# Ledger of designs, part 90: peptides against a protein of PDB entry 7UQJ

Target 1, 160 residues: chain A of PDB entry 7UQJ
Amino acid sequence: PELYQNFNITPPRGVLFHGPPGTGKTLMARALAASCSSDERKITFFMRKGADILSKWVGEAERQLRLLFEEAKKHQPSIIFFDEIDGLAPVRSSKQEQIHASIVSTLLALMDGMDNRGQVIVIGATNRPDAVDPALRRPGRFDREFYFPLPDVKARFKIL

## One batch from the design tools (peptide; made by RFdiffusion4, then SolubleMPNN)

Design b2_p14_1_s1 (from b2_p14_1, 6 letters changed)
Fold by OpenDDE base, seed 4:
Structure b2_p14_1_s1 (fold): chain B 160 residues (1-160), chain C 160 residues (1-160), chain D 160 residues (1-160), chain A 14 residues (1-14)
Amino acid sequence: as target 1 above (160 residues)
Amino acid sequence: as target 1 above (160 residues)
Amino acid sequence: as target 1 above (160 residues)
Amino acid sequence: PFTLPKAPKVELLP
């Protein structure tokens, strides 16, 4: 985020955190949320897991996404963090195409419907960026991608 | 690790990382693995997701767990990290009791079978410690529990 | 970082990550580096440990710092992460004052010499912000401080 | 509404 300011880069509506499992994607998203809250300006952090929305709300996943974005807008400034977004919007595989297509279409519409004036940032985390529908990775959606490499072996040393 | 040596605390065979999603459990496990690996003494880090073992290896999950522990023992010192261990060993719910009971029983046996002399540490991460079978949370298994709170919103502030 | 842009906040030259050991400071720094790299715009991540610079390069630590900043500038956009920066720039204690004073002075000069146009961010991590020379924590240097709280007492229990 | 507990003031040092 600070780096984007340094680069005069327009803040993305959506940021895709991708990288191997346990590279800190979810932690970073949470840390970002907390780093942007103050006593005066609290950022509301919404977190959902992609697979949980799909599994818990079969047939209502679209409605739950809409409610989530509405709640995030109501509580702006806010961050919506989708952990394992590949579980919510997997690349179209033939057998489950209709249900996934509806959820993806809803998420696309919600991201496209976020005015640039909205203080809502969407962060998607995935271990498999190639498993995320390419339509979500386009400008105005998850147009910023952040690769969380394995902290090099040396880097993990310095964490403990 | 150094802390255990400093306090003469016997290193746990199993450590349960629990806390809300995105509190850094997986990352901490990876950081531990890397912090214990030197140029001379590389720790092999094995990572599995509980739900992935269950879903990918329906009917072979027990075998895959055995192979994982054998491979970890072969490559000692090693860390086995089970992300979302509640997905591997959920508290007994009636309909899936048999499949889950077999996997849990296998994991229990594998953890019980780790001699204190083995340089294999098992780390389980969960967002729902109450959804983990209590048998896994007993002495000699996941007998150390670490709650990853949400970095307090303010404390995450101090990160950006 | 993105949030600073969203709020028209000038991005810091230096960000201090502080908090108890194992709170994810190093991880966050790596995740930030990764979170600013796209396929089109790779951010070069430089990582050094404060104690390692001091111990490995006694008498050349100043030169190594200069080379690091030059390399970071050459490979911009870049992040320089100093893990355990308190080991590089401890608060003046009488006996080692001269060597530490030179390293601190060099780091101060390097941070002051970063033009606002430079796409180089410096992240310092410490467990002891009070052990970091206050001169480093001033505007134009590590002027943003981020407290990584303990994951709740229970969370540390399960990590060790 | 999951109100995240009040974050301790990160004094963003100016």
Scores: peptide ipSAE 0.000, ipTM 0.312, DockQ to the pose 0.041; fails the geometry check
Fold by OpenDDE base, seed 3:
Structure b2_p14_1_s1 (fold): chain B 160 residues (1-160), chain C 160 residues (1-160), chain D 160 residues (1-160), chain A 14 residues (1-14)
Amino acid sequence: as target 1 above (160 residues)
Amino acid sequence: as target 1 above (160 residues)
Amino acid sequence: as target 1 above (160 residues)
Amino acid sequence: PFTLPKAPKVELLP
């Protein structure tokens, strides 16, 4: 809210950063966190990789997501940055549907349950926006998308 | 050579970019590739994730590394960027030692076998430099290291 | 104002981002725009390249600048980001003096004409701050400057 | 001193 409250638009519950690998998605998210942090107002930056939540927290991914959102709420204003979110919440494909469906459902519920007054911003980053479950890309979730194009090689040549 | 020939600096066979996640390691590697690419001289940028080499090329990771270095040599001047190199060549830990040991040995041999006259630069990026096999950090391999600090939160406070 | 109101800082009419190519000037500007954009406050981010204004709008650059500032005022809070501003407002050099002088004069007038209460921030980015007309760097215009240092020049020289 | 790498052109999707 407050970083955003001053501007009177319902703070995005989630922003999707998408674009080719190495386009600065994670750097931008950190840059956002740092630009929004003042001496008076430190934004707590939580970073998780989608694949790490699945691999490090086998069977506990849902609980870890809940804890992450609770911790983010406790330390508001906060940014939750999911790097490689397509690794956490891939499009529901047939064979591993149950585990991913529960994680997706948990993330959906957590994003939906964010009090509009909560100073928690969620940023998802992916190289594959089409590999992210469409349910996450709906209003009130990752409803804003930012494309990170490759640094235009030609545009860079003019900068040199 | 030539990218560095203008500077009379023996081209590093390998450069390790290390620092916290989202500090722009991959962006810097692409930046270097683009800055070193001229209209007259395009540098071919090969990007691989360490974990992707293991996961996508189960049992063929060694062959894929050889092919990558051959392709890079064929398309010289070139940059091989290993993102999350700690996923490709982790410190030899007990349980998966043999598969990782062979991949590490292959990468070591490929880096050692790079003709100093070859216009192939290898950049490894990691958030965990201590998780990279020390054998890769020896002279003639990733013998140069660059720390990517977090964008100084205080330096950004002067921008507000 | 409000983004800066919490800091009791008179909102800069203009901020000059300067530093070597590849130092994240444009990334920072976009990061600022995104950090300042909430759902409660969409900052409209206008991005123009200095050279593109001259090249795409031959003979209409002045009108396009006026329209840009009008559109930014209409969609306030807004950020106008001039990438490569040295291409738009170079230091008066002899041969193209008249066309550039009129564009510079227009940009000066537009920056001077920004109501201090207007929620329009202008960010100029350049690799060559000394190539920017000094008139733009005066109080009430680009009166704040931020250096984007090269990732340790010695580190870049060690990578080279 | 940490020097920020050059910004990729981000197109803000409307």
Scores: peptide ipSAE 0.000, ipTM 0.344, DockQ to the pose 0.066; fails the geometry check
Fold by OpenDDE base, seed 2:
Parts: structure tokens; C-alpha cells; sequence
Structure b2_p14_1_s1 (fold): chain B 160 residues (1-160), chain C 160 residues (1-160), chain D 160 residues (1-160), chain A 14 residues (1-14)
């Protein structure tokens, strides 16, 4: 409840941060985690990269995703942040497509398996929202999307 | 001497930068390298990621670490920055634990083998200081720890 | 024309962003993409990492580079940003050197094959300009170089 | 409607 109250939104199971890379998606996810953590209510922040799920967890990716969601549920309130979630999208090779499809299917099942009462927020960050499987963007999954615009060049030159 | 004088600290063999990811650990390491480089005294900056040491250097990680320290010693004054140094921590699988334990043991030996007279600083950055092997946090290794707090939400909004 | 007019430069086929890592090379590349995109003229931004070209595209890297350039040409005006382009530089192992040399040769051929009339900009970012193959730095390739200085430590502490 | 606060300009610090 309170984690979602701090977001002033009906509790999405997932939030998709999309926009050009370096727009602060990862930073915002962390800022949200920090702002939602009070001294009394520490939020546990879990971070994974989509590409790491595929490359480091070859053959165990599904198991590692399950363990991640179990750990997040155990450490409520928690945030799971997937950076580069489009890295879970099928790469055009048939053999990799099957592995990716299996991992995506596992992620879908894990998001669907979250009871609405859980204080677990899933944030996916991507630079290519169109490369994210449409099944992940359905209601009850990444049903809220936040666009991260590039700050105007004038604003970036003021920071340089 | 001068490299450590610029740090205003007794020469640590290693400095651990810890804090939530995106707090500027990598940034600070680079800023330190730049600030310590004068036109007359260029500091050579070496950067590695803990996860890359494990994944890219499978079977050669120990050799690559040795070569890195030798190269840093040859190019004094130098900084070795390990980003995500907790990525060298043993993952719970028995076979990976042995490989990780060997790499960590090699890093310990390399840090212990640095003569106190060398102008080589080792900076380790982590998001999980508790996932860093306690042996790395002993005196003569990463004996200084710098916490990188998340900028308060107010401070982050001011940078917006 | 207009993409290059916004750069106030004679159209380089490629621009090399070099400087210490973190200096905002990736940020600037994205800022440029955003500033050059009007509502009427969306610029398609393609990003790849040099290390990903080597590791993820083992055996298909050349084909993936060709597809990338074809896709960029199809989606004109476009920017191809190679982050860590020095990651395409030969690593000291003889077998990896041959693979790297082939990939670099393919990149050279693709840059040379771009008609001067194309609205495709290639940006390479590196932390080690001297590790970039000199052949990539020739006229008609990465013939313009932008140095990204570290902001002075005082400027960085103001941002922290 | 939840307006994400504009993402803090991540100064990609060098």
C-alpha cells in the first residue's frame, strides 16, 4: 500500500521506463527507491540487466528470475529494476529465440503470479520500447509507461 | 607520494567506493584521476569491471589481473579502478565459487604485493559492500571506505 | 543537409568522441540526436557497444554491422553511435586479433561505402583514442575528433 | 495520472 501511495498511482505490477539511453531511467528508478525508503521503511532495491539475464544465466536464467522474485517478495517493500529489459527480446537467431522466449515467458508468469497485495514494484528500463515483447506491456505487467526525454541540448550544455 | 598527498590521506593500497549504484562512484574515481593529473604528471587510469573479469577472462582472469597490476606499476603514477568489484564475489554455485575464490585470492595477493612506495592506487566500486569479501576490506587492501549517498531527492530535483 | 547544418560542420562520415570514460560522450551523442530531431524530422538513433559487437556477435559481427548500416540508411536521418569503439581494437591474443581485424575491416568498408548524400552520422566514443585503429581516424571515416575533458573536480562536486 | 517527475538530468558525469 504505502509504496504505491508514495507513487500516487494505482499499484502497477510493472512500470516501463523508456527513452534514449542516458536519459536517467536507472537514476530515476534509484531515486524512486530512495524517496520511497524512510528510516522506518527501507525499500530493498534489486537491479538486473536484461543482457546479463541472457548471457550470465544461460541455462539458469529462469531459475535466477524465480529466485529474484522470491527474494524481492521476502524483502518487501521492494523494487526489482530491470535495466535494458529489451535485452530479453528475441535476437533473430532461431536457437536464441527459443531461449529468449522461455525467459520472457518465465518473466510473464512471475509478474502474473504477484499477488496485488505485494509491495513489490517491477521497473523495466528500455531504450527501445518497441523491442519489448507486447505481452510484457499488458495490464497487470508493465502497464504504465514513462517516457524519459533527452534534456534539451541547452540544458545539457548548462550542466557541462 | 604526490598522488597520495593530493588525496590528503595516508596512502591506502586500496579505496572502496560503496553506495547505491548511480551515486557517482565511477565518476569520482575518474574525477580523482583527472584532478591528480597535471600536464607534467599524467596519471594512467585503468578501468575494469568485476563482472568482466569473471565472464570475459574465464580461465585467464588471474593472468589478466597480474598483467593489469604490472602495467599499472609500469605506468606510475596510476589508478586501477574496479567497477562493480562485488561482481568478483562468489556466486552460490560450487563450481563458480571455486573460480571466484581463485580470482579473489589473486587480487588479494596482488594488493599485498604492492610495495608501499608505489604510486598505484586501487579503487574498488560496489553497490553492495557486504558482498565484497571481508579479506579485501582489511588494512593494506581496501582499508578506506567512502560512502556515496544518494543525493537527496531535493538535490536530484535541483539537477533536473 | 540539415542534420549536418545543425552540427555547423562539413558532413563527416564519422565523429570520434574521445575522453575519459564518463565524460558524457554517450550523453552528448544522445543530446545531438535529440537536438537534431524536430517533430517534423525524427532522427533514428542506433546504439551499439564495441565490446558487444565482439562478444555477442561472435561469428556474426560483420553481418550485424552490415544490417545496422542498412537499417540506419533505411531510417534516414539516422545516427549510429558506437560506444566503447576501442573495444573493437585487437586484444593481444592472436585468434582474437584476427576476428577483431575482420570486424574493423568491415566497419571501414561500411563507412567508406556511405554515399556523401546520406543523412547517416556515425559517432564513435572511446576512452582510448590511441587504441582506435588509425585507419578509422582517416578522412571520410572518423575524421573529426571531439575531446571530452573531465569537468574540473570543483564542477563535479557541485553536481554531487 | 501519475506524472513521473522529469527524470533528473543524469549528468553523465565523465
Amino acid sequence: as target 1 above (160 residues)
Amino acid sequence: as target 1 above (160 residues)
Amino acid sequence: as target 1 above (160 residues)
Amino acid sequence: PFTLPKAPKVELLP
Scores: peptide ipSAE 0.000, ipTM 0.206, DockQ to the pose 0.031; fails the geometry check

Design b2_p14_1_s1 (from b2_p14_1, 6 letters changed)
Fold by OpenDDE base, seed 5:
Structure b2_p14_1_s1 (fold): chain B 160 residues (1-160), chain C 160 residues (1-160), chain D 160 residues (1-160), chain A 14 residues (1-14)
Amino acid sequence: as target 1 above (160 residues)
Amino acid sequence: as target 1 above (160 residues)
Amino acid sequence: as target 1 above (160 residues)
Amino acid sequence: PFTLPKAPKVELLP
């Protein structure tokens, strides 16, 4: 929260971290949470994985999302990190598409229902920004995007 | 392991990880320690924070450094990781400069006193390589440096 | 490179990175690949995600795994990183269990079929080590495990 | 503005 306050920028409700896998999106989200946490101001870091929301909470995913946002609000300042938010996207089956559509619709409603005064930031990480529902990428949701390119693995090792 | 064997390079006594905060320096050090540990050959990972060396061990920091190196040698193969080694650097006060100079001089002596036969590696991590005493960055000490750049966040901030 | 040489450790064919999510397992695997690559010796880094193996390659997952290992061998020295290797584990359906069992059996065979002379390392990352098939965790496969604790863990590493 | 980090060119310094 403080990080965003000093920039005089309205803290985004949602930030999308996108880029090739293993570019440190998840690490960055944690490092942001850690760097924004002080002894005086601990940030509560909530993490969920998109595929876990679908698989662990079959039929309760919507409820678990609501509880997550309630808990995040209760423990503000907080970060909700959705690792692999594209994993909320179904594997191409009509029944999974319906379940996904329901979960995504719930996430949309939760992000829209966040009070701008709340110190809750939602970070979504994806390797596939195009697999993230465009509705999630609109203003008031994941309206800020950060590209995490591959580390240029052209590490010039000069071994002396 | 194989990746490193083919380089036939004398192992550095000291490796400096530097780069912006949250680039995974600390995590890298831990995972290197982990990755070098096997069931047959466990690496003992020692971790200290530069600021903690100054603050927790006021007046005993030099002794604690000696004990740390002795313990690392006793439990070889070992890694000593100094997180935020730049935090050994004083906040700008003459008294803290003297304490820092003493601690840094002790660390220099300990690194110089390491037998090349010892399987002890020292990793220093810093966000501020220029705040690390140049004497620590000389051969036989932190003579290898690894830059941990920020993951390329070509953040296209289009704030519409 | 040097860190592993001094340890005279037979390089593991397979390394399991496990620990809480966002502990930088994926970033570590990439950084290991980068840190082992030189101008003279580039390491080819292959990355697959467990869930993507199941979902993108339905009915071809076994073939894609074979091709991956062949390509890794062709471009040795190489690292194959399986992010979320626990995602090879089925969601609890008999048909998915059969597909999973087939994919896991293929991975087992590929890891067992690796020539010890080959410069191919397989890294699996999971948040759920208990969800990784115990057969994958046997000698000659993922026979080395690395716990990535949460950064806030004042990790009292008691090496027992 | 929190500029997220640019591509980590892991340069191993000699």
Scores: peptide ipSAE 0.000, ipTM 0.230, DockQ to the pose 0.057; fails the geometry check

Design b2_p14_1_s2 (from b2_p14_1, 5 letters changed)
Fold by OpenDDE base, seed 2:
Structure b2_p14_1_s2 (fold): chain B 160 residues (1-160), chain C 160 residues (1-160), chain D 160 residues (1-160), chain A 14 residues (1-14)
Amino acid sequence: as target 1 above (160 residues)
Amino acid sequence: as target 1 above (160 residues)
Amino acid sequence: as target 1 above (160 residues)
Amino acid sequence: MFTYPKAPKLELLP
């Protein structure tokens, strides 16, 4: 919120962090949540792995997504971070299980159903932006993308 | 062991690392294990994810915990690191599955059953210390806590 | 490729990155892929977790390995990175499921079947090199090993 | 297959 306000930028509903694994996407999402939190305004940070929603909640994944968005709305300002979002919302294929199509449809509906004035930001992180359903990358969903490059090997050797 | 000896501090049986994910809890636990290892004294480091013990070992999680503690005792000095320990030992609720209650009870018994003279340190890492059963945070269990703050955004930009 | 050419070193087919988790093995593998990529020569980076191949593809893990190596060969120059390779290719024990033995055998055959002139590098990352089947650590497979030490606690506090 | 371009210079987002 405040980070976007400071730049006079309309806060997107959804931001896609993409780049190779280990580029700090998850870490940046959390740092952004912390940096946007003030003493007066604590941001609630929700984190889920895309694959965990599918695997842990067989048959309940849609309900878990709804509950997550309701809880995030209740605890505004909030960030929902989906790590490995390509595991939740893969590109639609004729061979995709009906379950995956339904979960993707639910996530689309939840992102579309958020009021633009809501203080809920959704961050998706992926190593494969092309494996994320293009419907999620449309305006009003993940309409902003941030590329996380690999740090230069030299920069890393200074850290190791 | 040696780190606590050098500070004239009684080595705790259990240490809780808590803080937002990506703050380096897992990484610090491992750094402590390595820094306490000398050429004369190799520390054996055991790592488990709390949720993995529940999910991979349906019906065997208690036995796997017992075997882990026995193996750690056999390979002293040792560290047992539970990443995401809130996934293994959530706060007791009337709606918790009997399985979760039994696993928590087993972990409590294993931590209580360690001799104070044993060179086994248990480190639990969590993003939600309030989601960890308070029984684990009592003296003789996870009786020391280390908060891992988010690195300042500026400190992180120096690493990226 | 180019990194090994610049040092007049025969590019190994397989490199084992080993060391405690959080030492940056995954991150180094990706940094190497990026550093070896030029504007003229883009390296394709494939990443799989060893345990994910076993868990996500029950009964199809061998086929998925074959497809992975075929795709890597098609998109040369390429890197195949197996994170947590000990989850895919554990040490053979009399108690190992026949499925694990078959997957290990398939991986061995795929590594042996790569032409030495192929521009496919396989990187395995593990926290437990001794838990990786010794057959994978033979010449023509993971015949080079890189130890990833824990950064000194002081070095880490400079990064935090 | 998404080929990540070479690490653009980390322009520190301000």
Scores: peptide ipSAE 0.000, ipTM 0.199, DockQ to the pose 0.031
Fold by OpenDDE base, seed 4:
Structure b2_p14_1_s2 (fold): chain B 160 residues (1-160), chain C 160 residues (1-160), chain D 160 residues (1-160), chain A 14 residues (1-14)
Amino acid sequence: as target 1 above (160 residues)
Amino acid sequence: as target 1 above (160 residues)
Amino acid sequence: as target 1 above (160 residues)
Amino acid sequence: MFTYPKAPKLELLP
């Protein structure tokens, strides 16, 4: 509840950050995690890269996702940030089907199994929302999407 | 000695950067490494992500840490930057005990074994200093801590 | 062709971004990818970390590089960004010879095999161009180099 | 052999 008030968002199970690469999605997810953590209310931030879960945990990726969600629930209020979530949950129609299908299925089940009373927010970041399985973008999962526009050329050069 | 003069810090064996995620800890560690490298004095920068050392090198993580410190010493002046060090050296009381305990023990021993005469600085970055084993935060290890406050909302949006 | 027009660069097979760590090389590579993607012309951005390819794919790294280049060609216009490319393709004279030698050889062959007609740009980022195998820095490979200077102390603190 | 630091993952927006 209060985590969601601090985000000024209706309590989504998941938020999808999408936009051009380098538009600060990861920075924003982190900044949100930080802005919602007061001295009194420390938010636990979990970060995983989608492709890293697939590659590091061949055959164990499902278990690692379950453990991640359990750990996030244990340390609530928590944010689970998936950077490059399209690397974890690509569209099911892509020929790398079987390993991805089970991970997607597990992630769907974990998001569906989150009590709306839990103070766990899942933020998925992607450069290609269309490459994320549409099942993840349905209500009760990543049902809020934020577009990060390209900073103008001047904004890019101010960071350089 | 001279590396520490370039950092304008009393020669710590380790510096802990902590603060909200995305507050530029990694950027600052890199910027420090870069600002202390003159054309005449190239500082070698080593970066590792804590959780990556644990996951990539199951059973070899201790050896990889030793090799990292040896390589840093060989290429001194050097900076070893651990991003998300809480992923490498979580509090010993966490039930993922045995694999983490040996890595933490190894990291402690490596930091304790660094001659203060060596030009190797270890920078650990974490979003949660309380999730880092307190033994790492003792004098002669990560004995200097820098807090990275949240950039104001305007600063966040200037990077976006 | 048109991808290269959008980059305002003569069509290099590869561009090496080098400079102090944290000078925004990764940010720039992403910003370039994004600035060259119009609504009409979506550029596919592939990102890999050099050391991750070596460590995640022991014995399969060559195959993964081939698959990456094939996938980039399939989704052209595309950018392949290698962050920390010196971790993938270190100087051949370094004693970690055999595993690195085959990956470097494969990367060289893949870059040499890219038709200049293909809309695939390879961006390698490194903090030490001297640690990248000189064979990769030859014409037809990473033949364009961009130096990223340290942002002044003020620019660093504006990002913090 | 110096492994350089991973640049922060900037996510590219579509």
Scores: peptide ipSAE 0.000, ipTM 0.172, DockQ to the pose 0.058; fails the geometry check
Fold by OpenDDE base, seed 3:
Order: structure tokens, then sequence, then C-alpha cells
Structure b2_p14_1_s2 (fold): chain B 160 residues (1-160), chain C 160 residues (1-160), chain D 160 residues (1-160), chain A 14 residues (1-14)
């Protein structure tokens, strides 16, 4: 009896890519999207910057996040990539804190509201994992973390 | 009699670089600017982000676009590179829609108003060509499209 | 008697990385931060975009810059990297000019107020060094400039 | 406490 352990690899709802800037987090997120995309299974890739969510969507960020998650759900299998997700972290100023807190609260609710049955993966990229709201790093959200080490200086000079 | 077919390659007024994020669109636009720049013919490269047009130029975006095109015309031959040009697409919210629509209308008018004799190339880069206003993709605007495929995962791992 | 010339390499207060966009300025700033980071001497790397300072910190940009420099001083040795520092240059519109001028004035004051004894290096990256306020390029501020040439087109295709 | 420098988002140019 072949133990097909249904590794119910519940695809992590959220993956946090963290590491020094320029370590290829964004590149890897895209490479993963490409490698998981077959001719039979095209993955839809959504990208937003944490900083753009705050700056571009002033007063509508929560709604735009909802629309993003709805669109990602509609285009399953999909990846939502938040570049600079630490940009959603309140820079400690009282007025921005409330706006950031509301946006983060919305993102939390959206990640919690993603049915585990949905083929939507959320990838957050940050250079500062400690600046990411701990609530986002809880189980069922960004529950997997991948560290992107600085490539050896020798490897970096080959890219220059 | 050497048939110098004057391939009147009317330099496209606008080129749309589209492809998955991370495919080198911005790098290519810059590489093209550099490769077309000779010691005899320096190309002036202007860059704006679609999202910055909306966020930074609140209430002045149309004027800033006009100034950009005038400056590009003054510094011919020139390239205007709009990174994230899909950021000019109205995200479907009523209040932002009007502002976005006005900015897009201004960009359309500026692209239409560029004399074909001007050595100004407009490059738009987007990860989402379908999010670019179809009016921008019409002949005489962004009439050439270049797809940037995801580099083969093997090629990407060589960059990491 | 070994002439340990104490090359009092007064670490430049500010370094300007300039060159065509996509020449690796941001990558180099990060590589330098990494290469100067040893197990014994971890360098704290702060990043801001010039454009984000204007757009995200509307009315609080000066305070956020002060906080950034204070945080950098607290976490010495540190690097403050301003990407797109030319984004602090006033785009010639009267109302934005005053805001930009005030932010630049604050940055000047902060750079001047950094004691040379502090292990805080400020790196500005720009594609347009001529668009950087000349006051920022004076001795004691961004007094060292590094040009990032366009990689040979052949080298660029190896990065693609 | 490693205050990670908010390192420049390399927007790795796609």
Amino acid sequence: as target 1 above (160 residues)
Amino acid sequence: as target 1 above (160 residues)
Amino acid sequence: as target 1 above (160 residues)
Amino acid sequence: MFTYPKAPKLELLP
C-alpha cells in the first residue's frame, strides 16, 4: 500500500523574503512564479510596493488591497508579491501611524480571509524583517521566512 | 543602382516594454539609451514613474508632463522613460479615476502632439500591459510592444 | 619603525553615486555596506528614496529626516543611502519648490551637523548629478563622487 | 538588536 502521504503542503498563505537589500528577493519571487508556471498552469503574478500602498492609495489603500486580493483569487493560481512590505510599518509618527495601522489591519484581515483552498500565495519582501509588523509574521500569514544572504562580494562583482 | 530602401523607420513615438516584473525592462530601456548614444549623438534620458506622476504631482501632474515633454524636445535626441506606466491606469475608484483620466488624457495629447520629426522616443514599462489604457496602445502612441520574458530560471540563478 | 601612516581616512560624510540609471549604484551601495560589515563590525544600512521623502512625508519630511539621522547615529557604524536623491531637487513648480527647498535645507543642516567622528556615511544615488542641488555637492556633504558607467552592452546581456 | 538598515530596495530592475 503506497503511503501517498498526502503531504498536504497547505501552500503557505504568506512567505516572507527577507535579507539585505539587493539579495535578489524580488528576482527570486519572480523566478519562483516562472518556475511554478507551466504551460498547463499559468501563475498570475501581482506586484505592489508597500510604500506605494501608503503613498499612492491615500484614503483608498484598504479598498485597493481588497481589490488586489479579489483579483488574485479570480486569477488563481496567483502570487501577490509585496515588495518592501516593511514600508507598511508605521514610521513612528502619530498621524501616519494610524493610517499604517489601518492598512496593516486590512492586510491581516485579507490574509486571514484567504481560504486555504485558494491557490493564492502572498510573498512579502523586506530588507528589515524586524520592521514588519509581528502580526503579519504569525502563523497563517507570513508564516514562512526565507533569508536572502548577501551574495559573496565576489559574486556581486560578477553582476556588476 | 543600389536600392537604398530608405527604410523610413519612423522611430516609434512610443514603445511599450511589458513583461513580468524582474525581466529587465528598465535595464533594457537604459541599455538602449546607452547603445544609441554615441560620442557624436548623446541621447538625453528622462525617467518618471507612473505612480510618482500621481502621487508627487497632485494637482500639477498635467503641467509636469507638459514640462517633461518640452524638456525632452529641447534636449533631442531624447528618451522619455515611464516606469510603471500602468500606475497611470485608473485603479477603479471614482475620485482617483477622474484624476487618473485627466493625467492619461494629457499624456495622450502630448504623445499625439509630438511631431514625428522629433527625435523623442517614449518608452513605457509595465508589468501589466492589460492595465495600460488601450488609448495609450493605439498607433502613434505606444505602437510597438516588446515582451520581456522571464529569464530562464537557470539564467536567474547565475545572477544570484 | 613601521610608519603606520594613520591614513585618517576621514570617512567621507557623503558619497554621491551617479551614472546612467541601471548601472548598479544601488547594488554597489549595498555591496559596500556588506563588504564593510564584518562579524565584529556590523554596519546598519538605512535607505530612503528622494522621491519618497517628498511624497510620503508631506509636511513631516524634515522631521523624518532628523529621525533618520538620529537613528543612524544611534546604530553606528551606519550608512544612509538616498536613492534617487535628485528627486529632492525641485521640479520647477513654485509650490513644490518651497517644500523641496525646505527638505533640502534640512538635509544640508543634518549633513553639516553630523560630527566627523560619527561612523555615519551618507550615500546619495542619482542618475542626474546635475539635478542634485549644488549645495549638497559641496565639501563636507556629498564631497566624493563615483561615476557608474553603463556596463558594456555585452555585459548587460549577461545580466539579462 | 540588528537595526537592519532599510537597505535600498533594489528594485532589481526586472
Scores: peptide ipSAE 0.000, ipTM 0.168, DockQ to the pose 0.065; fails the geometry check

Design b2_p14_1_s2 (from b2_p14_1, 5 letters changed)
Fold by OpenDDE base, seed 5:
Structure b2_p14_1_s2 (fold): chain B 160 residues (1-160), chain C 160 residues (1-160), chain D 160 residues (1-160), chain A 14 residues (1-14)
Amino acid sequence: as target 1 above (160 residues)
Amino acid sequence: as target 1 above (160 residues)
Amino acid sequence: as target 1 above (160 residues)
Amino acid sequence: MFTYPKAPKLELLP
């Protein structure tokens, strides 16, 4: 939260971290949460995995998303980190497509319903930005994207 | 573990992890320690923060460093991780410069006094490699440096 | 890299990284691979996600695992990193249980078929060690486990 | 939109 408060930057409602797997997207989200947590302002970090939202909460995924956003709002300043937000995307099956479409639509509505006044940031991480529903990447949602390149292999060599 | 066995590389006495904050330096050190701990060989992971060495141990910082290295040697194989090793550097005050110079000189002596036969690795992490005393970066000390790039800043800037 | 050279530790065939999500398991695996890659010896890092093995390669998952292990053996020294290896576990459906059981059994066979002479390390990462099939956690497979604690918790100590 | 190769073989150069 504080990172954006000090920068006079309208805090992004949603930030998409994308890059090859293990580029530290999840770590960065945590480190951002940790770095933004000062003794004066503790940031509550909520983490969910896209596949877990689908698999653990089959039939209650929408309710769990709503509860997550309510809890994040209650514990603001807060970060909601969706690791593998592309995992909210179905396996290619028509039944999973409907469940996915419902969950994604719920997430869209929750992101749209976040008043700009809330100190809640949503971070989505994906290895596949192309697998993230374009509707999630619109203004007011995940409107900011961060590419996590592979740590350039050349930079790894200078340890010799 | 294995990756290094085959490389016939003389084990670094000291490794400097440097890179922007939140690049996972601390996490890397921890997970290296964890990854090196097998059921057969537990690695003892010691962690200190540079600022804590100065602030918590005012007047005893040198003694605490000596004790830390002795304990690490006693519990070998071990890793001593100095998070924010640049934080052993004072805030710019002449009195703190002397205290810092003494602590750094003690750390230098402790690193130099490590027999190559000891299974003690020292990892320093910093967000500011330029703030790490060049004497610490010499052979036999932090002679290996690992750059933790920010996941490319170009992705961070498009939040503007 | 060098940490393990001095330890005369029989190189683990399989290492399980477990801990709360975003504790940097994936980043660690990558950085281990990077740190072990020297100018003299490039480590080939292969990464797969458990859920991707199930979802992308429905019906070919076993073949893709075999090809992955063959490619890893061909490009040794190599690391195979399975991010979210618990995601090889199905969604609770009887049909997916059979597919899962087959994929897990194939992975077991591939890990067992790795000659101790091969410079191939398998790293599994999970947020849920209890969701990893106990058969994968047996000697000769993921026989070493590394807990990645959340950075905030007092429990820095218990790798004693 | 950066499309990652489906199975990036990450040759971690030494």
Scores: peptide ipSAE 0.000, ipTM 0.217, DockQ to the pose 0.040; fails the geometry check

